Peptides against a protein of PDB entry 4N7V. Designs and how they scored, part 207

Target 1, 222 residues: chain A of PDB entry 4N7V
Amino acid sequence: TLRSITSPLVAHRLKPIRQKTKKAVVSILDSEEVCVELVKEYASQEYVKEVLQISSDGNTITIYYPNGGRGFPLADRPPSPTDNISRYSFDNLPEKYWRKYQYASRFVQLVRSKSPKITYFTRYAKCILMENSPGADFEVWFYDGVKIHKTEDFIQVIEKTGKSYTLKSESEVNSLKEEIKMYMDHANEGHRICLALESIISEEERKTRSAPFFPIIIGRKP

## One batch from the design tools (peptide; made by RFdiffusion4, then SolubleMPNN)

Design b2_p30_3_s4 (from b2_p30_3 with E5L E10R E11K E19K A21H W24Y)
Fold by OpenDDE base, seed 4:
Structure b2_p30_3_s4 (fold): chain B 222 residues (1-222), chain A 30 residues (1-30)
Amino acid sequence: as target 1 above (222 residues)
Amino acid sequence: EEEELEEERRKELEEELEKLHEEYEEEEEE
């Protein structure tokens, strides 16, 4: 099943973006829908032959073939659906489209990993919890130039000198110089606070069922 | 300064997106 290889993508709260490659254009629209445009070149002109338009919650996929399958000239936005429109739920998506959906999902997940959900200013750093899940990326930009980037898989440290390294185990973290440990401790505290705030804010958001509370900025740069 | 940090994040995103696109295109050619 598609669910065995990916979960429904989540594009809520993401800013519009459009990325072109040789074979495809992937977009997040103002509506927070995700579009995958399959591109083919003919006579030095690029045409969109197929479009997958995925709902912001990833659960609905609308597929259409522009201009009756002849293709529509590539433009600055996806072509509007006109003819031969198919609509699928995530669980009913034909297997032939799974790879394209997975690509869209990976794209969205990457964008989410760089999209601030919570920005928290401490005395020493700008802390940012990102939108990706599970295990949201967490970035700490210290005002003195140190950067720490935490992901589900690793911790990257960029020192004041520009020296960068990646930590993948607790042993490596424990082997850090004392001065770096201080930054790590602060980063971890900021991370804890952001996660706690995320939980509280999400619960209030659920109760009110109003406009989204995220992204949110907490505090101000000193 | 905030704009500089945002620009850096944008740059990182673009670099990672490029890798993702390359991976996808390679898989389509296989």
Scores: peptide ipSAE 0.286, ipTM 0.808, DockQ to the pose 0.835; fails the geometry check
Fold by OpenDDE base, seed 1:
Structure b2_p30_3_s4 (fold): chain B 222 residues (1-222), chain A 30 residues (1-30)
Amino acid sequence: as target 1 above (222 residues)
Amino acid sequence: EEEELEEERRKELEEELEKLHEEYEEEEEE
């Protein structure tokens, strides 16, 4: 099943973006829908031959073939759906489209990992919790030039000297120099606070059913 | 400084997207 390969993509709260490659254009629209446009070149003109439009929650996929499959000239936005539109749920998507959906999902997940959800200014650093899940990326930019980037898979440290290294195990984290441990301790505290705030704010959003509270900025740079 | 950090994040995103696109295009040619 498609679900065994990937989860439904989530594009909520993402800013619009449009990325062109040789064979495709991937977009997040103002509506937070995700579009994959399949592009072919004829006579030095690019044409959109197929469009996958995925809902912001990833559960609905609309597929259409512009101009009866002849293609529509590539523009600054996806071509409007015309006749011969197919609509699928995530669980009913034909296998021939799974790769394209997976591509869209990876694209969205990457954008989410670089999209601030919570920005928190401490006395010593700017802390940023990103939108990706599970295990959201967390960045700490210390005002003195140290940077820590935490992902689900690793921790990257950039020291004041510009020296960079990656930690992939707890043993490596425990072997850090004492001076770096101080930065790591502060980063971990900031991370804990951001996660706690995310939980509290998300619960209030659920209760209020208003416009999204995220992204948010907490505090000011000293 | 916030603009600089946002620009750095945007640059990192673009670099990772380029890798994703290259991987996808290579797989579509097979």
Scores: peptide ipSAE 0.291, ipTM 0.813, DockQ to the pose 0.816; fails the geometry check
Fold by OpenDDE base, seed 5:
Structure b2_p30_3_s4 (fold): chain B 222 residues (1-222), chain A 30 residues (1-30)
Amino acid sequence: as target 1 above (222 residues)
Amino acid sequence: EEEELEEERRKELEEELEKLHEEYEEEEEE
């Protein structure tokens, strides 16, 4: 099943973006829908041959073939749906589209990993908890130039000198220089606070069923 | 300064997206 490959993508709260490659254009629209445009080149002109438009919650996929499959010239936005539209639920999506959906999902997840959910200013750093899940990325930009980027898989450190390295185990973290450990300790505290705030705010959102509270900014740069 | 950080984050996103795109496009050619 598609569900065994990926979960429904979640594009809520994401800002519009459009990324063009040789064979595809992927977009997050103002509506928070996700579009995958399949591009073919003919006579030095790019044409959109197929479009997958995915709802913001990932549960509805609309597929259409511009100009009856002849293609529509590539533009700065997806072509409007044509008369030949197929609409599927996530669980009813034909297998031939699964890879394209997975691509869209990965794209969205990557965008989420770079989309601030909580920005928290400390005395020493700008801390950012991102939108991706599970294990949201967490970035700490110290005002003195040190950067720490935490993901589910690794921790990247960029020192004041510009020296960068990746830590993939607790043993490597424990082997850090004491100076770097101080930054890591601060980053971890900021991370804890952001996670706590996320939990509290999410609970309030659930209770009130109001408009989304995220993204939020806590504090200000000193 | 915040604009610089936003620009850097945007560049990081673009680089990671490029890798994702390469993976997708390579698999479509096979």
Scores: peptide ipSAE 0.290, ipTM 0.810, DockQ to the pose 0.837; fails the geometry check
Fold by OpenDDE base, seed 3:
Formats: structure tokens, C-alpha cells, sequence
Structure b2_p30_3_s4 (fold): chain B 222 residues (1-222), chain A 30 residues (1-30)
């Protein structure tokens, strides 16, 4: 099943973006929908031959072939859907479209990993919890130039000298020099606080019928 | 400074997206 390969993508709160490659254009629209445009070149002109338009919650996929499959000239936005439209739920998406959906999902996940959800200024650093899930990326930019980037898979450290290294296990973290451990301890504290705030804010957001609370900025740079 | 950090994140995103695009295009050629 598609679900065994990927979860429904989530594009909520993401800013519009459009990325062109040789064979495709992937975009997040103002509506927070995600579009994959399949591009073909004819006589030095690029045409959109197929469009997958995915809802912001990833659960609805609308597929259409612009201009009756003849293609529509590539523009600054996806072509509007016309008469020959197929609409699928995530679980009913034909297998032939799974790879394209997975590509869209990976794209959205990357965008989410670079989209601030919570920005928290401490005495020593700017902490940022990103939108990706599960295991949101967490960045700490210390004012003295040290950077720590935490992902679900690793921790990257950039020291004041510009020396960079990656930690992939707790044993490696425990083997850090004491000076670096101080930065890591602060990063972990900031991370804990951001996660706690995310939980509290999300719960209040659920109880209210207002605009999204995220992204949020807490504190200010000293 | 905040703009510089945002630009750096954007650059990192573009680099990762480039890799994703290359991987996808290679798979579609097989």
C-alpha cells in the first residue's frame, strides 16, 4: 500500500514555494496545496503534461492532464484543472502515481525541516524547532558562533573554529569534550522547552477556533 | 543577522532539494 511507503504529506503553515527541475516542477501554493507538474520539452518549449494536485493534509489527490493530454505551456503556476479530472483519496491512489506522491512527500518534508515552528531566544542562543514530523529538526545558533543541528538521525556540531562533525549515538555525545557538552546541555534544555511549549500551544489551538498560532517567536535576542 | 540566518537555511534547503531532484530523475530514467 502507499501507506506502507509514506504517510500523507502535511503542508499546513508552509509558505508558497516553486522548484523547477528538468522533468518536473514541485510547488506549494498559497492554498497550501502541493502540485507536481510533469514537464516535457517540445521544440524548445516546456509543456506540463500531467499534474498531481495534493491537498494540504495529503489526503486528496487530484490528477489532470492539461489541454486534453497535449500539454499546457509551462508558466509561473500550475495550469488550472479542466474537464478530465480524476480525484483520489490517499488510500485509493493508483500505484502508478505512488512514486510521484512519494516525491512530493519528500519535498514537503524537506521544506518542513527548514520551516520554523517555534523560535526561542535564550541568553546564549537562538533556538528553532522546525515543522517536520515525527522528530522535528531542532537548530541552535549560539551567539558566539557555535551551531548545533539536531535531527531524528544525528546531531551536527559546528564549533567556533568552523570545525564540523556529526554525532550518531549517545556514546559519541558522551565522549564530547566538556566545553562542547555545555553547548549540548543548553541545546537540550532549549529543545525540551520548545517541545513543551509546542504541546501546550497546540492544545490551546485545538480548543480555539482562531487562526493558527504557529509559527511563534518567544523572547528576544539579548 | 536574522536575514543571514534565513538565507543560510534557504541555501541548505536548495542544496537538499537538488539532491532529491537528482535522485528522483535518475530513478525515472531506469
Amino acid sequence: as target 1 above (222 residues)
Amino acid sequence: EEEELEEERRKELEEELEKLHEEYEEEEEE
Scores: peptide ipSAE 0.288, ipTM 0.811, DockQ to the pose 0.783; fails the geometry check

Design b2_p30_4_s1 (from b2_p30_4, 9 letters changed)
Fold by OpenDDE base, seed 5:
Structure b2_p30_4_s1 (fold): chain B 222 residues (1-222), chain A 30 residues (1-30)
Amino acid sequence: as target 1 above (222 residues)
Amino acid sequence: NEEEERREEEEREKELEEELKKLDEEFEKE
């Protein structure tokens, strides 16, 4: 099943973006819908042959073939759905579209990993918890130039000198220089606080069912 | 402050572009 290879994408709270590749253009629209435009080139002109338009919650996929399948010239936005429109639920999406959906999902997840959900200013750093889940990315920009980037898979450290390295195990973290450990400790504390705040805010959102509280900025740069 | 935030955002965008490039390459290989 599609669900066995990916979950429904979640594009809520994401800013619009349009990314062109050789064979496709993927977009997050103002509506927070996600579009995958499949592109073909004919006589030095690019045409959109197929479009997958995915709802913001990932559960509805609208597929259409512009200009009766002949293609529509590539523009700065997806072509409007006009010809040969099919609508599917996530669980009923034909297998032939799974790869394209997965691509869209991965794209959205990457965008989410670079989309601030919580920004928290400490005495020493700007901490940012990102939108991706599970295991949201966490960035710490120390005011003195040190940067720590935590993902589910690794921790990247950029020192004041510009020296950069990646840590993939607890052993490597434990082997850090004492000076760097201080930064890591602060980063971890900021991370803990952001996660706690995320939980609290999310609970309040659930209770009030109001407009989204995220993204949120807590504190200010000293 | 605004300049620093802009630079941070540009760096995140660059990282995103690099990861997207990898994703695109994977998508094109299949």
Scores: peptide ipSAE 0.382, ipTM 0.870, DockQ to the pose 0.714; fails the geometry check
Fold by OpenDDE base, seed 2:
Structure b2_p30_4_s1 (fold): chain B 222 residues (1-222), chain A 30 residues (1-30)
Amino acid sequence: as target 1 above (222 residues)
Amino acid sequence: NEEEERREEEEREKELEEELKKLDEEFEKE
């Protein structure tokens, strides 16, 4: 099943973006829908031959072929759906479209990993929890120039000198110099706080049924 | 302060572009 290789993409709260590649254009729209435009070149003109329009929650996929499959000239936005539209749920998406959906999903996940959800200012650093899940990216920008970037897979440290290294195991973390451990400890505390706040804010958002509370900024730089 | 924020945003944008390039390369190879 498609679910065995990817989860439904989630584009909520993401800013619009349009990324062109050789074979496709992927977009997050103002509506937070995701579009994959498949592009072909003919006579030095690019045409959109196929469009996958995916709902913001990833559960509905609308597929259409502009101009009856002849294609529509590539523009600054996806062509509007015409007649003969196919609509699928995530679980009923034909296998021939799975690769394209997976591409869209990876694109969205990457954008989410660079989209601030919570910004928290501490005495020593600006902490940022990103939108991706599970295991949201977490960045710490210390005011003295040290940077720590935590992902599900690794921790990247950039020291004041610009020296950069990546930690991929607990053993490597434990082998850090004491001065770096201090930064790591602070980063971990900030991370804990951001996760706690995310939970509390999300719960309150659910109760109020209001507009999205995220992204949110907590505190200010000293 | 605004300059620092812009710098951080530019760095994130650069990282995003680099990762997108990798994703695109993977997508085109298959």
Scores: peptide ipSAE 0.379, ipTM 0.869, DockQ to the pose 0.736; fails the geometry check
Fold by OpenDDE base, seed 4:
Structure b2_p30_4_s1 (fold): chain B 222 residues (1-222), chain A 30 residues (1-30)
Amino acid sequence: as target 1 above (222 residues)
Amino acid sequence: NEEEERREEEEREKELEEELKKLDEEFEKE
């Protein structure tokens, strides 16, 4: 099943973006829908032959073939759906489209990993919890120039000197210099706080069912 | 302060672009 390969993409709260490759253009629209345009070159002109338009919650996929399948000239935005539109739920998406959906999902997940959800200013750093899930990326920009980037898979440290290294195990973290451990401790505390705030804010958001509370900025740089 | 924030944003955008490039390369190879 598609679900065994990927979860429905989530594009909520993401800013519009358009990324072009040789074979495709992926866009997050103002509507927070995601479009995958399949591109073919003919006579030095690029044409969109197929479009997957995915809802912001990833659960609905609308597929259409511009200009009756003849293709539509590539423009600065996806071509509008016209004729021969197919609509699928995530679980009913034909297998032939799974790779394209997966690409869109990975694209969105990557964008989410660089999209601030919570920005929290501490005495020493700007902490940022990103939108990706599970295990949202967490960045800490210390005012003195140290940077820590936590992901589900690793921790990257950039020291004031510009020296960069990646930690992938607890043993490596434990082997850090004492001075770096102090930064790590602060980063971990900021992370904990951001996660706690995320939980609280999300719960209030659920209760009110109002406009999204995220992204949110807490505090100010000293 | 605003300049630093802009610098940080630009750095994240650059990182995103680099990772997107990798993703795109993977997609095109398959």
Scores: peptide ipSAE 0.383, ipTM 0.870, DockQ to the pose 0.827; fails the geometry check
Fold by OpenDDE base, seed 3:
Structure b2_p30_4_s1 (fold): chain B 222 residues (1-222), chain A 30 residues (1-30)
Amino acid sequence: as target 1 above (222 residues)
Amino acid sequence: NEEEERREEEEREKELEEELKKLDEEFEKE
């Protein structure tokens, strides 16, 4: 099943973006919908031959073939849907579209990993929890120039000297110099706080059913 | 402080662009 290889993409709260590749253009729209435009070139002109328009919650996929399948000239936005439209739920999406959906999902997940959800200023650092899930990326920018980037898979450290390295196991973390461990301890504390705040704010957001509370900034740089 | 914030944002944008390029290369290879 599609669900066995990817979850429904989530584009809520993401800023609009349009990325052109050789074969496709992927966009997050102002509506927070995601579009994959499949591009073909004929006589030095690029045409959109197929469009997958995915809802912001990833659960609805609308597929259409512009200009009766002849293609529509590539523009600064996806072509409008025609009368010949197919609409699918996530679980009913034909297998022939799974690769394209997965690409859109990976794109959105990558954008989310660089989209601040919570910014938290401590005495020593600017902490940023990103939008991706599960295991949101967490960045710590220490005011003295040290940077720590935590992901689900690794921790990257950039020291004051510019020396950078990646840690992929607990053993490697435990083998850090004492001075670096101090930065890690602070980063971990900031991370814990951001996760706790995310939970509390999300719960309150659910109760109020108003405009989104995220992104949010907590504190200020000293 | 605003200059620092801008530098941090530019760095994140650069990282995003690099990772997007990798994703695109993988997609085109399949």
Scores: peptide ipSAE 0.378, ipTM 0.869, DockQ to the pose 0.793

Design b2_p30_4_s2 (from b2_p30_4, 10 letters changed)
Fold by OpenDDE base, seed 3:
Structure b2_p30_4_s2 (fold): chain B 222 residues (1-222), chain A 30 residues (1-30)
Amino acid sequence: as target 1 above (222 residues)
Amino acid sequence: NEEELKKLEEEREEELKKELAKLAEEWEKE
């Protein structure tokens, strides 16, 4: 099943972006929908032959073929759906479209990993919790030049000298120099605070049913 | 301050685009 390969993509709160490749264009729209445009070249003009329009929650996929499959000239936005439209739920998506959906999902996940959800300024660093899930990326930019990037899979450290290394286990973290441990401790504290704030703010957002509270910025650089 | 933040956002966006390009290359080669 498609679900065994990927979960429904989530594009909520993401800023619009359009990325052109050789064979496709992937976009996050103002509506927070995701579009995959299949591009073909004919007579030195690029045409959109197929469009997958995925809802912001990833559960609905609308597929259409512009101009009855003849294609529509590539523009700055996806062509509008015409009468020849197929609509699928995530679980009913034909297998022939799974690769494209997976690509869209990976695209969105990458964007989410670089999209700030919470920005928290401490006395020593700018802390950023990203939108991706599970295990949101967390970046700490110390004002003195040290950088720490935490993901679900690893911790990357960039020292003042620019020396960079990756930690993949607790043992490696425990083997850090004392000076670096201080930065790590601060990063971990900032991470804890951001996660706590995320929980609290999300709960209040649910209660108010108003416009999204995120992204949010807390504090200012000293 | 606002201009500096905007510059940082632009740099982040450019870096994101580079990573997205790598993702696209990988997808197209498969």
Scores: peptide ipSAE 0.400, ipTM 0.860, DockQ to the pose 0.676
Fold by OpenDDE base, seed 2:
Structure b2_p30_4_s2 (fold): chain B 222 residues (1-222), chain A 30 residues (1-30)
Amino acid sequence: as target 1 above (222 residues)
Amino acid sequence: NEEELKKLEEEREEELKKELAKLAEEWEKE
């Protein structure tokens, strides 16, 4: 099943973006829908032959073939749907489209990992919790130039000198120099606080049913 | 302060674009 290889993509709160490649254009729209345009070249002109339009929650996929399958000239936005439109739920998506959906999902997940959900300014650093899940990326930009990037898989440290290294185990973290441990301790504290705030804010959103609270900025640079 | 924040945002966007390009290359190669 498609669900065995990927979860429904989630594009909520993401800013619009359009990325062109050789064979495709992937877009996050103002509506937070995701479009995959398949591109072919004829006579030095690029045409959109197929479009997958995925809902913001990833559960509905609309597929159409512009200009009766002849293609529509590539523009700055996806072409409008044709009269012949196929609509599928996530679980009913034909297998022939799974690879394209998976690419869209990975695209969105990558964008989410670089999209701030919570920005928290401390005395020493700008802390940022990202939108990706589970295990959201967490970045700490210290005002003195040190940078720490935490992901589910690793911790990257960039020192003042520009020296960069990656930590993948707790033993490596424990073997750090004391001066670096101080930065790590601060980063971990900031991370804890951001996670706590995320939980609290999300609960308040649920209760009030108001406009989305995220992204949010807490504090200011000293 | 605002200029510094803008610079950080630009660096993040540039990194995102680079990673998106890599993802695209992998997808198209398969």
Scores: peptide ipSAE 0.393, ipTM 0.855, DockQ to the pose 0.845
Fold by OpenDDE base, seed 4:
Structure b2_p30_4_s2 (fold): chain B 222 residues (1-222), chain A 30 residues (1-30)
Amino acid sequence: as target 1 above (222 residues)
Amino acid sequence: NEEELKKLEEEREEELKKELAKLAEEWEKE
């Protein structure tokens, strides 16, 4: 099943973006829908032959073929659905479209990993909790130039000198220089606070049933 | 402060585009 390969993508709160490649264009729209445009070139003109439009919650996929399959000239936005429209749920998506959905999912997940959900300014750093899940990325930009990037899989450290290294185990973290440990401690504290705030804000958001509270900025740069 | 935040956002977007380009290249090669 598709579900065994990927979960439904979640594009809520993501800013619009459009990424063109040789064979495809992926977009997050103002509506927070995701579009995959399949591009073919003919006579030095690029045409969109197929479009997958995925709902913001990833559960509905609308597939259409512009101009009855003849294609629509590539523009700055996906062509509107007009002909040969099919609508599928995530669990009913034909296998022939799974690769394209998976790409869209990876695209969205990457965008989410770079999309601030909570920005928290401390005395020493700008802390950012990202939108991706599970295990949201967490970045700490110290005002003195040190950077720490935490993911579910690793911790990347960029020192003042520009030296960069990745930590993948507790042993490696424990082997850090004391100076770096201080930064790590601060990063971890900022991370804890952001997670706590996320929980509290999400609960209030659920109760209020209003516009999204995220993204949010806490504090100001000193 | 707002101008500084805007600059940081622009830099982040640029980095994102670079990573998205890499992802796209990987997808097209598969």
Scores: peptide ipSAE 0.396, ipTM 0.859, DockQ to the pose 0.697; fails the geometry check
Fold by OpenDDE base, seed 1:
Structure b2_p30_4_s2 (fold): chain B 222 residues (1-222), chain A 30 residues (1-30)
Amino acid sequence: as target 1 above (222 residues)
Amino acid sequence: NEEELKKLEEEREEELKKELAKLAEEWEKE
């Protein structure tokens, strides 16, 4: 099943972006929908032959073939749907479209990992909790030049000298130099605070049922 | 300051673009 290889993509709160490749264009629209355009070249002109339009919650996939399948000239945005449209739920998506959906999902997840959800300024650093889930990326940019990037899989450290290394286990983290441990401690504290704030804000957002509260900026750089 | 924040944002965007490009290349090679 598609669900066994990926989850429905989530494009909520993401800024519009368009990435063109030779064979396809992937876009996050202003509507927060995601479009995968299949591109073919004919007579030195690029045409969109197929479009997968995925809802912001990833659960609905609308597929259409512009201009009766003849293709529509590639533009700065996806072509509008035609009358002949196929609509699928995530769980009913034909297998022939799974690769395209999976790419869209990976695309969105990558964008989410670089999209600030909470920005928190401390006395020493700019802390950023990202939108990706589960296990949101967390970045700390210390004002003195040290950088720490935490993901679900690793921790990257960039020292003042520019020396960079990646930690993939707790043992490696525990083996850090004392000076770096101080930065890590601060990063972890900032991370804890961001997670706590995310929880509180999300709860209030649920209760209020208003426009999204995120992204949010807390504090100011000293 | 605002100028520094802007620079950081630009660097983040460039990093994202590079990673997206890499992802796209991988997808097209499959």
Scores: peptide ipSAE 0.402, ipTM 0.859, DockQ to the pose 0.845

